# Peptides against a protein of PDB entry 3NZW: the designs that were tried, part 155

Target 1, 212 residues: chain A of PDB entry 3NZW
Amino acid sequence: TTTLAFRFQGGIIVAVDSRATAGNWVASQTVKKVIEINPFLLGTMAGGAADCQFWETWLGSQCRLHELREKERISVAAASKILSNLVYQYKGAGLSMGTMICGYTRKEGPTIYYVDSDGTRLKGDIFCVGSGQTFAYGVLDSNYKWDLSVEDALYLGKRSILAAAHRDAYSGGSVNLYHVTEDGWIYHGNHDVGELFWKVKEEEGSFNNVIG
Target 2, 222 residues: chain B of PDB entry 3NZW
Amino acid sequence: QFNPYGDNGGTILGIAGEDFAVLAGDTRNITDYSINSRYEPKVFDCGDNIVMSANGFAADGDALVKRFKNSVKWYHFDHNDKKLSINSAARNIQHLLYGKRFFPYYVHTIIAGLDEDGKGAVYSFDPVGSYEREQCRAGGAAASLIMPFLDNQVNFKNQYEPGTNGKVKKPLKYLSVEEVIKLVRDSFTSATERHIQVGDGLEILIVTKDGVRKEFYELKRD

## One batch from the design tools (peptide; made by RFdiffusion4, then SolubleMPNN)

Design b2_p21_4_s2 (from b2_p21_4, 13 letters changed)
Fold by OpenDDE base, seed 1:
Structure b2_p21_4_s2 (fold): chain B 212 residues (1-212), chain C 222 residues (1-222), chain A 21 residues (1-21)
Amino acid sequence: as target 1 above (212 residues)
Amino acid sequence: as target 2 above (222 residues)
Amino acid sequence: DKKKIEELLAKAAEASKPWEL
């Protein structure tokens, strides 16, 4: 898996691959590694598919309950804390989760929290999470600027996942791309890695290690 | 050393069509190299046009299917005989599986049916309850042999339009019931030739708006 | 017990192992 999220002047970009594996077996190329918790809040999935899918869905329910009780959207800080507290209770039990909770509230603005099954909870501007994270960071860190245009930021997210999909055997399939704004998240499509690779190679003159 | 799990072999396969879905399984039940049964069905009609199979350790599979059938019964009781949708069934099965997260059911679960729009649906589950809706999925012993074939024949992977120099992929289209049944039969026939845990018989459950139909075909008994 | 779960799950066929992302 390779997931990433970063803050920039235009909000948050979230980009993820879609491969699931079971050992050396490619279990799926079409897994949704982003949960749409609500119109302004996203969760990303890395690690155990069931652990992430189950508990992030549960988190969505908790966030909805908060909204109903408090008559206000839950903060990204509070949502991420709920998940963090939960996984910490299971510490040592064998949960495998590397998640990012990404969203926008009027109080916080665009916000990203990293939460993992070790109980780590970090607020930050840039995270790459998964087996391909180092490959994604290589591209992302080299090109990241706060002042990126929305178009450039979307491309950078997509391009970083593509780099990871190319080098990480456990990443691939497609890139799912999101832009989170004050008005909520916008889905920017599913991009097949095979088609995207050749397009990017042609347009950039990159990936010269691969002969066309 | 205590091993709570067995492996009863076998293979299952689900394919979603446009207005139908198919879930198939062989009828061989095996332990190690010993055939326990040549006819032990592992694909079940669970009501509400939902068919289910949980392949792997048969005791766990049977337990899971029974729990799901009971869940369907309770759903009708609580909701005035409302039909359980396939997506709700998938969520329910996730909870059944994940409820045993730390002592999992040793199974690969597939369900098939129709979605709320009448379109064919196949859902696949890992042993601990992650699930995905797909057009096709193979599970069990010969899944690694069959799944690449399904990628090619159902999802048209690595197929291109002639004369396009590999630039235009073969367009996705739904397969007919007859085409799907042929693919299922070919898949299991081929798997039987190469895997000792697959054989004896093939049971196919076809879900349409008119209900569940069963077909049976002989496989090699060697 | 994480180790016990991993050991038990490792006995599964690859296609029947828990999916990892």
Scores: peptide ipSAE 0.387, ipTM 0.783, DockQ to the pose 0.333; fails the geometry check
Fold by OpenDDE base, seed 4:
Structure b2_p21_4_s2 (fold): chain B 212 residues (1-212), chain C 222 residues (1-222), chain A 21 residues (1-21)
Amino acid sequence: as target 1 above (212 residues)
Amino acid sequence: as target 2 above (222 residues)
Amino acid sequence: DKKKIEELLAKAAEASKPWEL
């Protein structure tokens, strides 16, 4: 898996691959590694597919209960804390989760929290999570600027996942791309890695390690 | 060291059509190299136009299917005989599987039916309850042999329009029930030739708006 | 733990491994 999220002047970009594996077997190329918790809040999935899917779906229910009780959208801080507290209760039981909780509230603005099954909870501006994270960071860190246009930021997110899909055997399938703003998240499509690779290679003159 | 799990072999596959879905399984039950039964059905009508199979360790599969069938009954009792939707069934099965997260059911689960729009639906599950809706999925012993074939023949992977120099993919389209049944039969006949845990018989459950139809075909009895 | 589950599943049948992302 390779997931990433970063803050920039235009909000948050979230980009993820779609490969699931069972050892050396490619189990799926079409897995949804982003959960749409609510119109303003996203969760990303890395690690055990069932652990992430089960508990992030549960998190969605908890977030909805908060909204019903408090008559206000849950904060990104509170949502991430609910998940963090849960996984901490299971610490040592063998849950495998590397998650990012990304969202926008009026109080917080655009916000990203990293939460993992070790009990780590971090607020930050840039995270890459998964087996391909180092490959994604290589591209993302080299081109990241706060002042990126929305178009350039979307491309950078997509391009960083593509780099990881190229080098990490456990990442691939397609890129799912999101832009989070004050008005909520916007889905920017599913981009097949096979097609995207050749397009990017032609347009950039990149990936010269592949001749044809 | 005690192994609580057995492996009873077999293979299952699901394919979703436009207004139908198919779930098929062989009828061979095996332990190691010994055939226990040549006719042990592993694909079940669970009611509400939902068919289910949990392939791997048969004891776990049967237990899971039984629990799901009971869940359907309770759903009817609690909700005034409301039909359980396929998406709700998938969520329920996730909870059944994940409830044993630390001692999983040793099965690959597939369900098939129609969604709320009357479209064919196939859901597949890992042993601990991750699930995905797909157009097709193979599970069990010969899944590695069949799944690439389904990718090519259902999802048209690596197929291009002639004369486009590989630039235009073959467009996705739904297959007819006859085409799907043919693909299922070809898949299982091919798998039987290459995998000892697949054979004897093929049972196909076809879900349409009119209900569940069953078809049976002989496979090689080697 | 996940590792134990993976080991148990791998010993019994590789075809039924938990999915990883």
Scores: peptide ipSAE 0.402, ipTM 0.787, DockQ to the pose 0.326; fails the geometry check
Fold by OpenDDE base, seed 3:
Structure b2_p21_4_s2 (fold): chain B 212 residues (1-212), chain C 222 residues (1-222), chain A 21 residues (1-21)
Amino acid sequence: as target 1 above (212 residues)
Amino acid sequence: as target 2 above (222 residues)
Amino acid sequence: DKKKIEELLAKAAEASKPWEL
């Protein structure tokens, strides 16, 4: 898996691959590694598929309960804290989760929290999470700046996942791309890695390690 | 060393059509090299137009299916005989599987039915309850032989339009029930030739708006 | 424990492994 999220002047970009594996077997190329918790809040999945899917779905229910009780949407800080408290209670039980909680509230603005099954909870501007994270960071860190246009930021997110899909055997399938703004998240499509690779290679003159 | 799990072999296959879904399984039950039964059905009608199979360790599969059937009964009781939707069934099965997260059911689970729009639906589960809606899925012993074939014949992977020099992919389209049944039969006949844990008989459950139909075909008995 | 689950699954049959992301 490779997931990433970063803040920039235009909000948040979230990009993820879609491969699931069972050892050396490619179990699926079409897994949805982003949960849409509400129109303003996303969760990403890395690690055990069932652990992430089960507990992030549970988190969605907790976020909805908060909205009903408090008559306001839950903050990104509070949502991420609920998840971090939950996984901390299971510490040592063998949960495998690397997640990012990404969203927008009027109070916080665009916000990203990293939460993992070790009990780590971090607020930050840039995170890459999964087996391909180092490959994604290589591209993302080299090209990131706060003043990216929305178009350039979307491309950078997509391009960073593509780099990871190329080098990490456990990442691939497609890129699912999101842009989070004050008006909520916008889905920017599913991009097949095979088609995307050749397009990017042609347009950039990149990936010269592969003879076309 | 104590091993709480067995392997009873077999293979299952789900394919979703436009207004139907199919869930098929062979009827061979095996332990090691010994055939326990040549006719042990592993695909079940669970009511509410939902068919289910949990392939792997048969004792775990049977237990899971029984629990789900009971869950359907309780759902009707609690919700004034409301039909359980396929997506709600998938969520319920996730909870059944994940409830044993630290001592899993040793099964690959597939369900098939119609979604709320009347479209064919197939959901597959890992042993601990992750699930995905897909157009097709093979599970069990010969899944590694069948799944690549389904990628090619259902999802048209690596197929291109003639005369385009590989530049235009073959467009996705739904298959007819006859085409799906043919693919299922070809999949199982081929798997039987190459895998000792697959054979004897093929049972196919077809879900439509009119209910569940069952078909049976002989496989090699070697 | 994840390790115990993985070991048990590997010993029984390779076809029913948990999915990893």
Scores: peptide ipSAE 0.393, ipTM 0.791, DockQ to the pose 0.325; fails the geometry check
Fold by OpenDDE base, seed 5:
Structure b2_p21_4_s2 (fold): chain B 212 residues (1-212), chain C 222 residues (1-222), chain A 21 residues (1-21)
Amino acid sequence: as target 1 above (212 residues)
Amino acid sequence: as target 2 above (222 residues)
Amino acid sequence: DKKKIEELLAKAAEASKPWEL
């Protein structure tokens, strides 16, 4: 898996691959590694598929209960804290989760929290999470600027996942791309890695390690 | 060393069509190299136009299917005989599987039916309850032999339109029920030739708006 | 009991593995 999220002048970009594996077996090329918790809040998935899918769905229910009780949307800080507290209660039980909680509230603005099954909870501007994270960081860190246009930021997110899909055997399938703004998240499509690779190679003159 | 899990072999396969879905399984049940039964059905009609199979350790599979059937019954009692939707069934099965997260059911689970729009639906589950809706899925002993074939013949992977220099993919289209049945039969016939845990018989459950029908075909018995 | 189950799960995972992301 490779997931990433970063803040910039235009909000948040979230990009993820879609491969699942069972050892050396490619279990799926079409897994949805982003949960849409509400129109303003996203969760990303890395680690055990069932652990992430089950507990992030549970988190969605807790966020909805908060809205019903408090008559306002849950903060990104509070949503990430609920998940962090949950996984901490299961510490040592063998959960495997690496997640980013990304969203916008009027109080916080655009916000990203990293949460993992070790009980780590971090607020930050840039995270890459998964087996391909170092490959994604290589591209993302080299090109990141706060002042990126929305178009350039979307491309950078997509391009960073593509780099990881190229080098990490456990990442691939497609890139799912999101832009989070004050008005909520916008889905920017599913991009097949095979087609995207050749397009990027032609347009950039990159990936010269591959002939054709 | 005591192992609470067995492996009863077998293979299952689901394919979604436009207005139908198919779930098929062989009827061989084995332990190691011994055939326990040549006709032990593992694909079940669970009511509400939902068919289910949980392939791997048969004791776990049977337990899971029984729990789900009971869940359907209670759903009707609690919701004035409301039909359980296929997506709600998938969520329910996730909870059944994940409820044993630290002592899992040793099975690959597939369900098939129609979604709320009347379109064919197949959902597959890992042993601990992650799930995905797909057009096709193979599970069990010969899944590694069948799944690549389904990728090619259902999802048209690695197929391109002639004369396009590989630039235009073959367009996705739904298969007819006759085409799907043919693919299922070819898949199991081929798997039987190469895997000792697959054979004897093939049972196919076809879900349409009119209900569930069953078809049976003989496989090699060697 | 937990360690034995984990070892058994590791052996069982060869035939039917949980999906990893």
Scores: peptide ipSAE 0.401, ipTM 0.783, DockQ to the pose 0.311; fails the geometry check

Design b2_p21_4_s3 (from b2_p21_4, 12 letters changed)
Fold by OpenDDE base, seed 1:
Structure b2_p21_4_s3 (fold): chain B 212 residues (1-212), chain C 222 residues (1-222), chain A 21 residues (1-21)
Amino acid sequence: as target 1 above (212 residues)
Amino acid sequence: as target 2 above (222 residues)
Amino acid sequence: MEEEIARLEAEAAEARKPWRL
């Protein structure tokens, strides 16, 4: 898996691959590694598929309950804390989760929290999470700046996942791309890695390590 | 060494059509190299136009299917005989599987039916309850042999339009019931030839708006 | 023995590998 999220002047970009594996077996190429918790809040998935899917769905229910009780959307800080507290209760039980909670509230603005099954909870501007994270960071860090245009930021997110999909055997399938603003998240499509690779290679003159 | 799990072999396969879905399984039950039964059905009609199979360790599979059938019964009781939707069934099965997260059911689970729009639906589960809706899925012993075939024949992977120099993919389209049944039969006949844990018989459950139909075909009995 | 059983059960459970992301 490779997931990433970063803050910039235009909000948040979230990009993820779609491969699931069972050892050397490619279990799926079409897994949705982003949960749409509400129109302003996203969760990303890395690690155990069932652990992430089950508990992030549960998180969605908790966020909805908050909204119903408090008549206000849950903060990104509070949502991430709920998940962090949950996984901490299972610490040592063998859960495997690496997640980012990304969203926008009027109080917080665009916000990203990293939460993992080890009990780590971090607020930050840039995170890459998964087996391909180092490959994604290589591209992302080299091109990131706060003042990116929305178009450039979307491309950078997509391009970083593509780099990881190219080098990490456990990442691939497609890139799912999101842009989060004050008006909510916008889905920017599913981009097949096979097609995207050749397109990017041609347009950039990159990936010269691949002949053909 | 102590192993709480057995493996009874077999293979299952689900394919969703436009207005139908199929779930098929062989009828061989095996332990190691010994055939326990040549006809032990592993695909079940669970009511509400939902068919289910949990392939792997048969004891776990049977337990899971029974629990789900009971869940359907209780759902009817609690909701005045309301039909359980396939998506709700999938969520329920996730909870059944994940409830044993730390001592999992040793099974690959597939369900098939129609969604609320009347379109064919197949859901696949890992042993601990992750699930995905897909157009097709193979599970069990010969899944590694069949799944690539399904990728090619159902999802048209690596197929291109003639004359496009490999630049235009073959368009996705739904298959007819007849085409799907043919693919299922070809899949299982081929798997039977190459895998000792697959054979004897093939049972196909076809779900349409009119209900569940069963078809049976002989496989190699060697 | 309980820890060993738990380990063996976990190892056996890994034989049908859960999906990893």
Scores: peptide ipSAE 0.412, ipTM 0.791, DockQ to the pose 0.293; fails the geometry check
Fold by OpenDDE base, seed 5:
Structure b2_p21_4_s3 (fold): chain B 212 residues (1-212), chain C 222 residues (1-222), chain A 21 residues (1-21)
Amino acid sequence: as target 1 above (212 residues)
Amino acid sequence: as target 2 above (222 residues)
Amino acid sequence: MEEEIARLEAEAAEARKPWRL
């Protein structure tokens, strides 16, 4: 898996691959590694597929309950804290989760929290999570700036996942891309890595390690 | 050393069509190299036009299917005989599987049916309850032999339009029930030739708006 | 019990591995 999220002047970009594996077996190329919790809140998935899918779905239910009780959408801080507290209760039980909770509230603005099954909870501007995270960071860190246009930021997110998909055997399939703004998240499509690679190579003159 | 799990072999296969879905399984039950049964059905009609199979350790599979059937029954009691939708069934099965997260059912689970729009639906589960809706899925002993074939023949992977220099992919289209049944039969006959844990018989459950139909075919009995 | 489960899971993991993302 490779997931990433970063804040910039235009909000938040979230990009993820879609491969699942079972050892050396490619279990799926079409897994949805982003949960749409509400129109303003996303969760990303890395680690155990069932652990992430089950508990992030549970988190979605908790967020909805908060909205019903408080008549206000849950904050990104509170949502991430609920998940963090949950996984901490299971510490040592063998859960495997690396997640980012990304969203917007009027109080917080665009916000990203990293939460993992070790009990770590971090607020930050840039995270890459998964087996391909270092490959994604290589591209993302080299090109990131706060003042990116929305177009450039979307491309950078997509391009960073592509780099990871190219080098990490456990990442691939497609890139799912999101832009989070004050008006909520916008889905920017599914981009097949097989097609995207050749397009990017041609347009950038990159990936010269591959003869095409 | 004590192992709480067995492996009863076999293979299952689901394919979704436009207005139907199929779930197929061989009828061989094996332990190690010994055939326990040449006809032990592992694909079940669970009611509400949902078919289910949990392939791997048969004791776990049977337990899971029984629990799900019971869940369907209780759903009817609690919701005035409302039909359980395939997506709700998938969520329920996730909870059944994940409820044993720390002592999992040793199975690969597939369900098939129709979604609320009448479209064919196949859901597959890992042992601990992650699930995905797909057009096709093979599970069990010969899954590694069959799944690449399904990628090519159902999802048209690595197929391109002639004369396009590989630049235009073959367009996706739904397969007819006859085409799907042919693919299922070809898959299992081929798998039987190459895997000792697959054979004896093939049972196919076909789900349409009119209900569940069952077909049976002989496989090699070696 | 957790260690035993982990061992049993490791032994069983070859045939029916949970999906990893």
Scores: peptide ipSAE 0.408, ipTM 0.788, DockQ to the pose 0.299; fails the geometry check
Fold by OpenDDE base, seed 3:
Structure b2_p21_4_s3 (fold): chain B 212 residues (1-212), chain C 222 residues (1-222), chain A 21 residues (1-21)
Amino acid sequence: as target 1 above (212 residues)
Amino acid sequence: as target 2 above (222 residues)
Amino acid sequence: MEEEIARLEAEAAEARKPWRL
């Protein structure tokens, strides 16, 4: 898996691959590694598929309960804290989760929290999570700036996942791309890695280690 | 050393069409190299136009299917005989599987039916309850032989339009029930030739708006 | 018995592996 999220002047970009594996077996190329918790809040998945899917779905229910009780959308901080508290209770039980909770509230603005099954909870501007994270960071860190246009930021997110998909055997399939703004998240499509690779190679003159 | 899990072999296959879905399984049940039964059905009609199979360790599979059938019954009691939707069934099965997260059911589970729009639906599960809706899925012993074939023949992977120099992919389209049945039969026939844990018989459950139909075909008995 | 079950589960998990993301 490779997931990433970063803040910039235009909000948040979230990009993820779609491969699931069972050892050397490619179990799926079409897994949804982003949960749409509400129109303003996303969760990303890395690690155990069932652990992530089950508990992030549970988190969605908790967020909805908060909204019903408090008559206000849950904050990104509070949502991430709920998940963090939950996984911490299971510490040592063998859960495997590397998650990002990304969203927008009027109080917080665009916000990203990293939460993992070790009990780590971090607020930050840039995170890459998964087996391909180092490959994604290589591209992302080299090209990131706060003042990116929305178009450039979307491309950078997509391009960083592509780099990871190219180098990490456990990442691939497609890139799912999101832009989070004050008006909520916007889905920017599913991009097949095979087609995307050749397009990017041609347009950039990159990936010269591969002969077309 | 005591192993709580067995492997009873077999293979299952689900394919979703436009207004139908198919879930098929061979009828061979084995332990090691011994055939326990040449006709042990592993695909079940669970009611509400949902068919289910949990392939792997048969004891776990049977237990899971029984629990799900009970869940359907209770759902009707609690919700005034409301039909359980396929997506709700998938969520329920996730909870059944994940409830044993630390002592999993040793099975690959597939369900098939129609979604709320009347479109064919196939859901597949890992042993601990992650699930995905897909157009097709193979599970069990010969899944590694069949799944690539399904990628090619259902999802048209690596197929291109003639004369385009490989630049235009073959467009996705739904398959007819006849085409799907043919693919299922070809899949199991081929798998039987190459895998000792697959054979004897093929049972296919076809789900349409009119209900569940069953078809049976002989496979090699070697 | 719990330790033995856990070991057997680990061995069995190798044959039918949970999906990893």
Scores: peptide ipSAE 0.419, ipTM 0.801, DockQ to the pose 0.299; fails the geometry check
Fold by OpenDDE base, seed 2:
Structure b2_p21_4_s3 (fold): chain B 212 residues (1-212), chain C 222 residues (1-222), chain A 21 residues (1-21)
Amino acid sequence: as target 1 above (212 residues)
Amino acid sequence: as target 2 above (222 residues)
Amino acid sequence: MEEEIARLEAEAAEARKPWRL
């Protein structure tokens, strides 16, 4: 898995691959590793598929309950804290989760929290999470600027996942791309890694380790 | 050393069509190298046009299916005989599986039915309850033999339009029930040839708006 | 015995490997 999220002048970019594995077996190439908790809040998934899917869905329910009770959307801080508190209760039980809670509230602005099954909760501007994270960081860190245009930021997110999909055997399938703004998240499509690879290679003159 | 899990072999396969879905399974049940039964059905009609199979350790599979059937029954009691939707069924099964997260059901679960729009739906589950809606899924002993075939024949992976020099992918389209049944039969006959844990019989459940139909075909018995 | 069961459960859980993302 490779997931990433970063803040920039235009909000948040979230990009993820779609591969699931069971050892050496590619279990799926089409997994949705982003949960749309509400129109303004996303969760990303890395680690155990069931752990992430189950508890982030549960988180969605908790966020909805908050909205109903408090008559306002839950903050990204509070949502991430709920998840963090939950996984901490299961510390040592063997949960495997590397998640990012990404969203926008009027109070917080665009916000990213990293939450993992070790109980770590971090607020930050840039995170790559998963087995391919180092590959994604290599591209992302080398090109990241706060002042990126939305178009360039979207491309950078997509391109970083592509790099990880190329080098990490456990990442691949497609890139799911999101842009989070004050108006909510916008889905920017599913990009097949195979098609995307050849397109990027041709346009950039990159990936010269592959002849074709 | 006591192992709480067994492996009863077998293979299951689901394919979603436009207005139908198919879930198929062989009828062989084994332990190690011994055939326990040549006809032990593992694909079940659970009501509400939902068919289910949980393939792997048969004791766990049967337990899971029974729990789900019971869940369907209680759903009707609690919701004035409301039909359980396939997506709600999938969520319910996730909870059944994840409820045993630390002592999982040793099964690969597939359900098939129609979604709320009347479109074919197949959901597959890992042992601990992650799930995904897909057009096709193979599970069990010969899944590694069948799934790549389904990728090619259902999802048209690695197929291109003739004369395009590999630049235009074959477009996705729904398959007819006859085409799907043919693919299922070819999948299982091929799997039976190469895997000792697959064979004897093939039972296919076809879900349409009119209900669940069953078909049976003989497989090799060697 | 409980530890051994837990180990066996873990090994079995690895045999039918849960899906990893």
Scores: peptide ipSAE 0.420, ipTM 0.798, DockQ to the pose 0.295; fails the geometry check

